Peptides against a protein of PDB entry 5CWW. Designs and how they scored, part 37

Target 1, 194 residues: chain A of PDB entry 5CWW
Amino acid sequence: VPKLQGPFDFDLNPEDEQDDEVELKDIYVIGEKPRVADLMRGEEEELEMMKEDQHNGLSLNIICLLSTSGQVKICLDIDGVEAQWLPPRSKNKRLFAPPPEPPSLLTFQTFDTLKPAEVTPDGWPMFSEDATSPYSFYVTHPAGITYISLTPWVFRLESELQSDSEAGTEFRIDLLAKGQGSERDRIFTQTRTQ

## One batch from the design tools (peptide; made by RFdiffusion4, then SolubleMPNN)

Design b2_p13_2_s4 (from b2_p13_2, 8 letters changed)
Fold by OpenDDE base, seed 5:
Structure b2_p13_2_s4 (fold): chain B 194 residues (1-194), chain A 13 residues (1-13)
Amino acid sequence: as target 1 above (194 residues)
Amino acid sequence: SPRIDRPRAEAAR
């Protein structure tokens, strides 16, 4: 059961004064793939088949944000990785663990789905799932529909996260973010009947 | 906090 992780503190770098003016309209969450090793304590044979499927999903949660202007921001929940490696806290129940710091979201990519001339003040863009892929989705707006796929980078990112080297993970993620981004394709445009 | 320079929003094609 994907636990709805609590309020994500967007560490929206406060220096981007322009982001504070972005009115968010929708949120789309792609949950982390459950660690097969934690679920499959019993059947070793099914574990091998799931490892060979090159389509192993990302072990991080992905948070997609959509603005009124049709801007999409793709964020990664990196703190989910650190929380899994926290050594089992020794049995001393009594130390008030400081409240868990709110999960820090890493902005992986930001892009527009609408042209400036298509942006309207009454526009209500929304996300829709792709039933054929967990890492693809649609942005629907009155001006048109845009297909988005995270597949160009998500599997490469997972391969980097599975590497035993905790050191430099942030640097490797930054290199991936500067590389090939998400696929974007406008599949439908509403023709204004003049 | 890794200061990933927020990539500027890529324009719609």
Scores: peptide ipSAE 0.244, ipTM 0.790, DockQ to the pose 0.114
Fold by OpenDDE base, seed 1:
Structure b2_p13_2_s4 (fold): chain B 194 residues (1-194), chain A 13 residues (1-13)
Amino acid sequence: as target 1 above (194 residues)
Amino acid sequence: SPRIDRPRAEAAR
């Protein structure tokens, strides 16, 4: 039985001193691409084909959080939340392994999809997938629809994660977060019928 | 709904 993971600790960039409490309405998870080496233990030929696809996605899970106000937070699972299986009920070795530390999520980017005048108390923004890309999605609200793409940074991030230097990974990710962020395009705006 | 601390978001364009 898969273990439910959480709560997550959110690591905020130290420069983000203004933490406002935001009410979440929706969550969208982009799963890590499976480690080709772990899945392909049986099919060597398919391993070579998947290695050649330079557009292998991110090896980290991405967690997108959506507030009532249409604010999106993009978080990265840096610790690589290993699928924890419930240990088999073996009777005798209560090795009290300390409870695994909750996974830390790095906040990569935070942005609004709605203008302040579009925010309504009864608004219910929702995520929806883009059938054309695993790293693109939509935020739908009564006021409008926003297209979001993580493609501007996700492949660059993966390239850095594949670097042999384990030291300073968090620092390198922070530098990427300060660079070119996610693409955001308002594709539809609802005209208020006056 | 779960509440999270959020840094100041980039404004909608």
Scores: peptide ipSAE 0.230, ipTM 0.768, DockQ to the pose 0.088
Fold by OpenDDE base, seed 2:
Structure b2_p13_2_s4 (fold): chain B 194 residues (1-194), chain A 13 residues (1-13)
Amino acid sequence: as target 1 above (194 residues)
Amino acid sequence: SPRIDRPRAEAAR
């Protein structure tokens, strides 16, 4: 049963008065790769195939945010990493667990899919999946369709996360974020019928 | 508040 992780309360702290009211219209979540350890209990053969597929997905959830203006933010759920390192807390129900702090999202990349002249107040951009790749998707807007692929960095990021050195992981992720970003290709542009 | 370091949005090409 996929645990519906509840709505991420993006406490977008409204306190930054910067008028960039990025009105979010859509959210696309790329779930973490299935934990091989959960599959290990049954079929050893499937495990070898998953190890040989060097294209093992990211161990983190990716949260893509889409604004009315066609701006995409690619966010990483970093708290998913910390939760992996915490030894299983002994079942002593401390009745007063403080409410779980909202998950810390790291913004990996931000980019526009629309030109300023294509942005409309009534525009409703939406995400759609790519059936051929879990790390590729489309942004559809009345002005056009943009293909997006995270493959240029996802596998490199996973390699860094799997490195035995916990020290400097955040720094290495920051370096990757400053490197080559996501692939973007405008595959369709709607001709404005004058 | 998670400091979303706002990397500057890359313009559409």
Scores: peptide ipSAE 0.239, ipTM 0.783, DockQ to the pose 0.104
Fold by OpenDDE base, seed 4:
Structure b2_p13_2_s4 (fold): chain B 194 residues (1-194), chain A 13 residues (1-13)
Amino acid sequence: as target 1 above (194 residues)
Amino acid sequence: SPRIDRPRAEAAR
């Protein structure tokens, strides 16, 4: 059962400190896929099916944030990784652990889907799912529709997360963020009837 | 709506 996670703390890269507040209008969450290793504890048949799915999805939750201006922020739930590496706390101490600290979101990428001339004060951009890929989605705005795919980096990130090296995960993610980003394609533009 | 600092966004192409 996906737990409703939140509130989220945003770890913004200091290079992203612009004084302009962005009003968020929509949120799109791509839930983590279970690791193949976690499935090894289940029925052998489910393991064979997931091995055939050559593209094991990301073991982190991805939180996409959409502003009124059509700015998309792609965030990663990094605490989801740390929690997986914490040795399973022995079942027997029901000590009231303080509520888990809210997950820290790492901003992986930020980009605009609208040109400055397309931004309107009353704009209501929305996310929508791509039924063909769990790591692709659309941003719909009155000015147009933008296709977004996280596939250029998500599988590389998963490969890094599957590495035995716990140290420097954030640094490696930052290197990935500076590399090839998300695919963006404006698939529809509404012609302003003059 | 939650407000966040506007990061350095890549412009729309």
Scores: peptide ipSAE 0.230, ipTM 0.768, DockQ to the pose 0.088

Design b2_p13_3_s1 (from b2_p13_3, 5 letters changed)
Fold by OpenDDE base, seed 4:
Structure b2_p13_3_s1 (fold): chain B 194 residues (1-194), chain A 13 residues (1-13)
Amino acid sequence: as target 1 above (194 residues)
Amino acid sequence: LSFTPRVVRYPRP
């Protein structure tokens, strides 16, 4: 049986300017690229070919959060949160280790998909995948559909994470965060019947 | 990793 995980701490979460608690309506998870290096332990030649494909994706899980307001938060799982299962009945009451520190998600980007006038209190926006790209998805709301792509930064971030040089990585990641954001395109807008 | 997250609201600046 899967274990309920959370709460998660949100690192670098922007202060929600709205006094109202951000009500989340949907979650979209982009799994980390397969750890080819771990899977291919002993097959160095295939590993080199797969490393050359710098476009294999991010080695971190990406957690996308969608609020009622149509705000998307793109969070990075730096800690490597894995699916947890309820312990089998047989393992002894190991001493109450202090509850592990709650896993943190790093808020990388936040953006709106709705105009203020399109936000409704009963709005229920939803994610849907893009079958053509693991790093692209749609946000669907009654007011419209927004295409999102993480491709402008995800592969560059991966390159930084794979760099042997820790020197300047933080600075370069900060530049990525401040630079070109996720692609955001409103592909459909519902005509308000006045 | 310390960076400032990008926040993009409507209208786009």
Scores: peptide ipSAE 0.247, ipTM 0.818, DockQ to the pose 0.502
Fold by OpenDDE base, seed 1:
Structure b2_p13_3_s1 (fold): chain B 194 residues (1-194), chain A 13 residues (1-13)
Amino acid sequence: as target 1 above (194 residues)
Amino acid sequence: LSFTPRVVRYPRP
């Protein structure tokens, strides 16, 4: 039986300036890239070709949160939250291990998809996947549709996570966070017919 | 990982 997970703690979460930003309406999860090396045990030639693909994705899960205001929070699963199953009803009283500490999500980026004048208290923005890229998606709101791509930073972040050198990793990740953000393009705007 | 998260409000500065 699947276990219900959560609550999650949010590390480095920016202070919400508006009460409406606290109300989440949707969640979009980008699963970690498959560990090709673990899947292709024995196919060394194909493994080398797939290692050269700099675009294999991120080894961390990405959790995108969408508020009523159309704010998107991009969170990284640093702890590696996996699907948990209820322990089999073993008759043996296993000592209740203390509940594990709640997993934390690292807020990497926050951005708006709506203009202040487009925000409505009854707004119900939703995520939609991009079938062409796991790191791209849409935010649909009655006011418009925004295309989002994480590709400007996700592969660079992966390169840092896979680097054997711990030296300067924190600095380079801070530069990534401050650098080129997610691509954000309003592909459709609903004209208010007066 | 210690970094300052980026917050981008509308409009982009």
Scores: peptide ipSAE 0.112, ipTM 0.763, DockQ to the pose 0.477
Fold by OpenDDE base, seed 2:
Structure b2_p13_3_s1 (fold): chain B 194 residues (1-194), chain A 13 residues (1-13)
Amino acid sequence: as target 1 above (194 residues)
Amino acid sequence: LSFTPRVVRYPRP
């Protein structure tokens, strides 16, 4: 049985200018790339070919959050939150250990998929996967369907995470966050039936 | 990590 995890703290979450608590309607998780090195133990030639593939994906989990307003938050799991199963190992909780700090998610990007006039209080936007790419997905709302791709930045971020140089990593990631955003294409718009 | 996240909104009508 999976263990319920959370709450999560959101680091660098933009102040929602709307006093209204952003009601989340859906969540989409892009898992970290598989540890191919652990799986390919003994196939050195295939491992080398897979290391050369610049498209192996991100070593971090990506958590996408979708609000009623059609706002998408792209969060990075920097802490590496592992799935937990029951029964919990009875680690002797030292009676006096401070509560563990909640895991944090880093808000990397925030973007809208709906125009303000398309937002409805009863709107129920949903994620759906793109079967052709792990870093692409769709946001479906009664007003329309938006294609999203994280590919413009994911592979560059992975390159930074794999760099042996810890020096300037934070600065380079800040440049990536300010750089080319996620691709967003409205592929379908619902015609208002009069 | 201390970076400013990118926020992209539709232009207000």
Scores: peptide ipSAE 0.156, ipTM 0.778, DockQ to the pose 0.668
Fold by OpenDDE base, seed 5:
Structure b2_p13_3_s1 (fold): chain B 194 residues (1-194), chain A 13 residues (1-13)
Amino acid sequence: as target 1 above (194 residues)
Amino acid sequence: LSFTPRVVRYPRP
């Protein structure tokens, strides 16, 4: 039986400007791409064919959070949170192990998908996948549909994470965070019939 | 990793 995980702590989470931005309505997870080289140990021919088309995605899980206000938080799983299972009944409860520290998620980006005039108290925005890209998705709200793409930064972040040089990595990641954010395109807007 | 996250509000910068 899977173990329920959480709560998660959110590192570098910005202060919410409005109380309604705190109310989460949906979650979207982009899993880490497996290192094909580690999985295909012994199948060298299939490995070469897969390497060419692999825009190797991020080696971290991405967790997207969506509020009632249409705010999206993009969080990175730096700790590498793995699926946990309930221990078999027969193992003695280590009654005295301090609870492990809760896993943390790093808030990388926060952005709006709705204008202030489009926000409704009964709004229930939802994520949906883009079948053409693992790093793109849609946010659907009664006011409209917004396309989101993480591709402007995700591959650059992966390049920094795979760099053997610790020197300047933090500076370059800070530049990525401050640089061009996720792509946002409003593909549909619901006209309020007056 | 220590960096300042980006917050983007409407209007789009």
Scores: peptide ipSAE 0.157, ipTM 0.784, DockQ to the pose 0.507

Design b2_p13_3_s2 (from b2_p13_3, 6 letters changed)
Fold by OpenDDE base, seed 4:
Formats: structure tokens, sequence, C-alpha cells
Structure b2_p13_3_s2 (fold): chain B 194 residues (1-194), chain A 13 residues (1-13)
């Protein structure tokens, strides 16, 4: 039986001073790239071919959060939150294990998809997938549709994560977060019939 | 300020 995971601690970027109670409306999860290297243990030749496909995606889960206001938060699962299963009945829960520290999600980027005048109290924006890329998606709201792509940074982040230096990963991620935003394009705007 | 995300359990319609 899958274990309910969470709560997650959100490490909000300190620049997100707007501690406004963000009422979430949707969640979109981009699963980590399958570690082909781990799956292909023993097939070195196929591993080389798959390494040449530099566009292989991110080895971290990405959690996108969407608020009523149309704010998108892009969160990274740096800790590698694996699917937890309920412990099999037979393993004595060491009752005295300190609760594992809640997994932290790093808020990588925050951006709005709606103008303030488009925000409605009863707004229910939703994510939808892009069939062309796992790292692209749409935010649909009655006021309009926004295309979002994580491709400007995701592959660069992966390259940094694959570097032998585990040290300073968080710092490198922060630099990427500050340097390159996600692509955001309003592909449709609903004309308010005045 | 620690944002405790309220896990808004969306009732699936």
Amino acid sequence: as target 1 above (194 residues)
Amino acid sequence: LSFTPRIVRYPRP
C-alpha cells in the first residue's frame, strides 16, 4: 500500500517574501528521468548511446504548484523523495526512531500566469500536459492559457547534477534559478466581452 | 515565515 508522503517542507526562495497564504488549485509532477545507468547495469554499449542523447531529462522530480491567483511555483525534489510504501506488518517499527526529517522541496522559481485584473476569487486554474515535451505544460484559466517550458534550465541543471561534485549542488541550483527563468508564453487570452 | 502548505485535498469531482 502506498504511504502518504508529506508534509513537505517548502524551502521558499527568500526572494519570495510574499508569504501570502497561497491557496493551491493544482499540482503537476514531472517525474525524474529513469536512471538508465542504474537500469542498464551491464549494458555499457546501450548506456553510451543513451548518454549521447543529451536531452535525457532531469534526474530530480519536479513539482509544479498552481495557486488560485495563477501563480506557479516550480519546486525541485533535491532529497529524492522516493515512493514510500507502508512498512510490511512484520518489521517492528522501532518506535523510537526520530521521525525522519520531512523531505524538503526547493522552490526553484515562482511566476505568475495571470494579470492581477484576471485573478478571480473563485478561479480554478489547472495544469495540462504538453504531449511534445515532458518539461513543458500549460496553465489553463478562464482568462487565458499560458504555455510554460522548463527546458531553458532543466538540461543545464541535469548537467550540473551529473557532475562529480555533489558539493555545492544547492548553490548551483540557486544560481540557475536566478539566471534563467522558465519560458512563459500566453498563447491565448479570453477577450472579456465588455 | 514557514509556509506550511495546506494540503488542500481537492475532492476529485
Scores: peptide ipSAE 0.016, ipTM 0.480, DockQ to the pose 0.060
Fold by OpenDDE base, seed 3:
Structure b2_p13_3_s2 (fold): chain B 194 residues (1-194), chain A 13 residues (1-13)
Amino acid sequence: as target 1 above (194 residues)
Amino acid sequence: LSFTPRIVRYPRP
């Protein structure tokens, strides 16, 4: 049985002066690229072929959050949150280890998929995957469908994470966050039949 | 803002 994880602390949330309780409707998780070197231990030839063709995905998990208003938050798992399982019901009183510190998520980007006039209080926007890329997805709302791609920054972020310079990682991520945002394209708009 | 993600859907392998 998977363990419920959370609460998560959000680092670098600008003080959104709007105390508006962001009601969340959906969550989309993009898992980290599997370390091919760990999986292919013994198949060096397949490892070389996979290194050439694998557009190097991000080594971090990405957590996408979707609100009722169609706001998307892109969060990065910098701490490397691993899937935790409930310990097997072994009768041994393992000492209450102090609850691990709640993992933090870095808010990397925030953007809207709906116009203010398209927002409805009963709106239920949802994520859906793109079969062509793990770093692209759709937000579906009754008002329309928006395509989102993280590709403008994901590969740059990975290059920075693989750099030998541990110092200034947060600063470099902030520069990337302020740079090219995620691609956002409204591929369908529902015409209001008057 | 403390977000409690209720369900982290890890991509199935």
Scores: peptide ipSAE 0.015, ipTM 0.463, DockQ to the pose 0.033
Fold by OpenDDE base, seed 2:
Structure b2_p13_3_s2 (fold): chain B 194 residues (1-194), chain A 13 residues (1-13)
Amino acid sequence: as target 1 above (194 residues)
Amino acid sequence: LSFTPRIVRYPRP
């Protein structure tokens, strides 16, 4: 049985600390790029063919959070949170380990998908995947549907993570967070029929 | 209405 993980600490900007208890309605997780080399251990010929088709992807997990207001938070798992399983019912010893520090998620981007006039108290926005890309998805609300793509920054972030130059990586990642936002397009708006 | 993306700064490691 999978172990329930959390709570997670969110490294939020001080400006987000003033936003009242943001009621989350949905979560969408984009898994890290599979290490094809680890999966194809022993199939060297298929590994070469898959290296050409290596869909460039991020080596970090991405956690997307969606609030009642249609706010999306894009969080990065920099700590490498792994799936935990409930230990087999071995009785005795682990009662005294201090609880591990909760893993932190880095909030990379925050943006709205709804206008203030479209926000409703009973709103239940939902994520849905895009069949064409793992780094694209939709936010569906009764007011409309918004397409989101992380492609403007995800490949640049991966190139920085793969760079042997540890020097200035944090600065370059901060520039990526500040510069190229996620693509956001309102593909459908529900007209209130008067 | 320019959605200014609120950029959460990286916590220093």
Scores: peptide ipSAE 0.011, ipTM 0.474, DockQ to the pose 0.085
Fold by OpenDDE base, seed 5:
Structure b2_p13_3_s2 (fold): chain B 194 residues (1-194), chain A 13 residues (1-13)
Amino acid sequence: as target 1 above (194 residues)
Amino acid sequence: LSFTPRIVRYPRP
C-alpha cells in the first residue's frame, strides 16, 4: 500500500520575509526528466539522439504552489523524494526509531500573477499545462490568464546539477535564484462589464 | 474542497 508522504518543510528563500500563512489553492508538479541512460540499456542510437538535445529538462522535480492572491511559489525537490510503501505487518515494529526528518523543498522563486486590485477573497486561481512545453504553464483566474515559463533558468540549473561536485550545489542554486527569473506574460484580461 | 494536485510527468518514450 502506498504511504502518504508529508508534511514537507519549505526552505524559504531568506528574502521572502513573508511568514504570512499563504492560503494555497492549487499545486502543479513537473516531474524530473527520465534518466535515459538507466532506461535505454541496449538502445545506444536513441541515447545519442536524446543527448544531442541540449533541452532535455531538469533532473529534479519542480513543485509549483498557487495562493488565493495569485502568488506562485516555485519549489525544487533537491533531496529526491521517492515513493514510499507501508512497511509489511512484521511483528518487530522498532517502535523507537526517531521519525525520519521530514523531506525539505527549496523555494527557488516567488512572484505574483495578479495586481492587488484583481485579488478577491473568494478567488480560486488554478494551474493548467502547456501542451507545447513541460516547463511552461498557465495560471487562470476570473481576472485573467497568465502564461509562465521556467525556460530562462531550468536548463542552466540542469547544467550546474550535472557537475560532479555535490559541494557548493546549494550556493550555485542560490546564485541562479537571484539571477534570471521565470518568464511571465498576461495573455488575457477580463474586461469588467459595468 | 478536493485539492487534486496535477502531476505532469514527461511522456515516457
Scores: peptide ipSAE 0.015, ipTM 0.453, DockQ to the pose 0.023

Design b2_p13_3_s3 (from b2_p13_3, 5 letters changed)
Fold by OpenDDE base, seed 3:
Structure b2_p13_3_s3 (fold): chain B 194 residues (1-194), chain A 13 residues (1-13)
Amino acid sequence: as target 1 above (194 residues)
Amino acid sequence: LSFTPRVERYPRP
């Protein structure tokens, strides 16, 4: 049986004084790149070929949150939240370990996919995957479809996470956050029949 | 890790 996880703390969540209530409608998770070294134990030649050809995806899970207003939050799982299962009913009094601190999600980027005039109270924006890229997806709403790509920053972030230099990492990540954000392109807009 | 998150929102009317 899966264990209920959460609540999650949102670190660096901008205090948006204007959005006291963001109603979440959908969630999209981009899993961390599998550690090829752990999976390919014994296939060194395939491991080398896969290291060369694979644009190394991010070693962190990405959690995308979508509101009814079409706001997207891109969150990074820094703590490495794993799926937890309820322990088998063994009779042994496992000492009540103090509840682990709630895992933190780091808000990397927040952006709108809908104009204010396109937002409806009964809106149902949804995520959908892009079969051609693990770091690209669509937000579908009755008003239109928006393509989103994390590729402008995700590979650069991975290079920083893999760097042995702890010195200046925070500064370089701040430059990434201030740099080119996620690509956002409205590929379809529903014409309002007047 | 401390950085300023990127925020790209439309101004609300």
Scores: peptide ipSAE 0.448, ipTM 0.901, DockQ to the pose 0.699; fails the geometry check
Fold by OpenDDE base, seed 4:
Structure b2_p13_3_s3 (fold): chain B 194 residues (1-194), chain A 13 residues (1-13)
Amino acid sequence: as target 1 above (194 residues)
Amino acid sequence: LSFTPRVERYPRP
């Protein structure tokens, strides 16, 4: 039986949330991509050929959150939250281990997909995947459709996570966060009937 | 990991 997971702590939440209460409407998860190095464990020769072409996806899960206002939060699962199952009915009353610390998600980027005048109380924005890219998706709202791509940073982040040099990783990730963010393009806008 | 998240919001009145 699946175990209910959460709540999640959101680390690095922007303090300046203009909206005191972000009502979430949708969630989109980009699962971690297996490291080909881990898959090819024992096939060193094929590993070299694949290293060149491997835009290997991020080794972290990405959690995208969408609010009623069309705000998107891109969160990184650093802790590697996996699907949990209810423990088998093991009779051992093992001592109540202190509840594990709630898993944390790191907010990497927050952005709006709707202008303030496009936000409606009954707005129900939704995610949809891009079948052509695992790191691209759409936000659909009655006011319009926004294309989003994480490709500007995701592969660079993976490169940092794969680097043997722990030194300066946080600094380089901070540079990534401050650098080119997710691509965001409004591909469709509904004509407001005045 | 500590970094400053990117925030790109429209100015709300």
Scores: peptide ipSAE 0.450, ipTM 0.901, DockQ to the pose 0.718
Fold by OpenDDE base, seed 1:
Structure b2_p13_3_s3 (fold): chain B 194 residues (1-194), chain A 13 residues (1-13)
Amino acid sequence: as target 1 above (194 residues)
Amino acid sequence: LSFTPRVERYPRP
């Protein structure tokens, strides 16, 4: 039986006066890509060819959160939150395991997909996947559809995470966070026929 | 990891 996970702590949550009012409506998870190096243990020649493919994806899970207002939060799973299963009903409850620290999600980016005038109290924004890219998705709302792509930063972030040099990693990630954000394109807008 | 998250929100009136 799957275990209910959470609550999650949100690290680096932006101090926005609006955050306390954010009602979450949907969640979208982009699972970590398997490290080619871990899969190809023993096939050295294919490993070299696949290491050159700068598009292997992020080794971290990405958690996308969507509010009623069409606000998207992109969070990084630094702790490596795994799917947990309820332990088998074996009588030996290890009584004394300290409660695991709540897993932390690192907020990387927050952005709106709807203008304030498009937000409706009955609006139900939803995520949907892009079958062509694991790092692209759509936010669908009655007011319109927004295409989102994480590709502007995700591969650069992975390159930093794979770097053998811990020196300056935080600085480079800060530059990434300040750099080109997620792509956001409104592909459809519902014309209000007044 | 410490960085400043990117925030791109519309100003609410």
Scores: peptide ipSAE 0.449, ipTM 0.901, DockQ to the pose 0.704
Fold by OpenDDE base, seed 5:
Structure b2_p13_3_s3 (fold): chain B 194 residues (1-194), chain A 13 residues (1-13)
Amino acid sequence: as target 1 above (194 residues)
Amino acid sequence: LSFTPRVERYPRP
């Protein structure tokens, strides 16, 4: 039987007074790309053709959170959250293992998809995938549809994660976070019939 | 890893 996981702690969550009021409505997960080298241990020839054109995706899971107000949080799973199963009913209750620390998610970016005048109390924004890109998606709200792409930073982040040198990695990631954020484009706006 | 996350929000009243 699968174990219910969570709650998750959010590391580097902005201390915004408005964040205490954030009601989450939807979650979108972009899974890590499997290391093709580990999966293809038996088929060497197909491995070379797949390596060139596949901009190697991020080796971390990305967790996107969406609020009622159309706020999006982009979080990174640094710890590599794995699926957990309920332990078999072994009689040895190790009663006293301290509960493992809850897994943490690293907040990378927070942004709005709705203007203040578009936010409604009954608003129910939702994520939807872009079938053409694993690192792009849509936010649909009654006021409109916003396209989002993580491509401006995701591949640069992967290059830093694959670097053997710990020296300067933190600094380069901080520069990445301060650099160009996720692309956002409002592709549709619902005209309010007055 | 420690960095300053990017925040891009509209000013809400």
Scores: peptide ipSAE 0.448, ipTM 0.901, DockQ to the pose 0.712

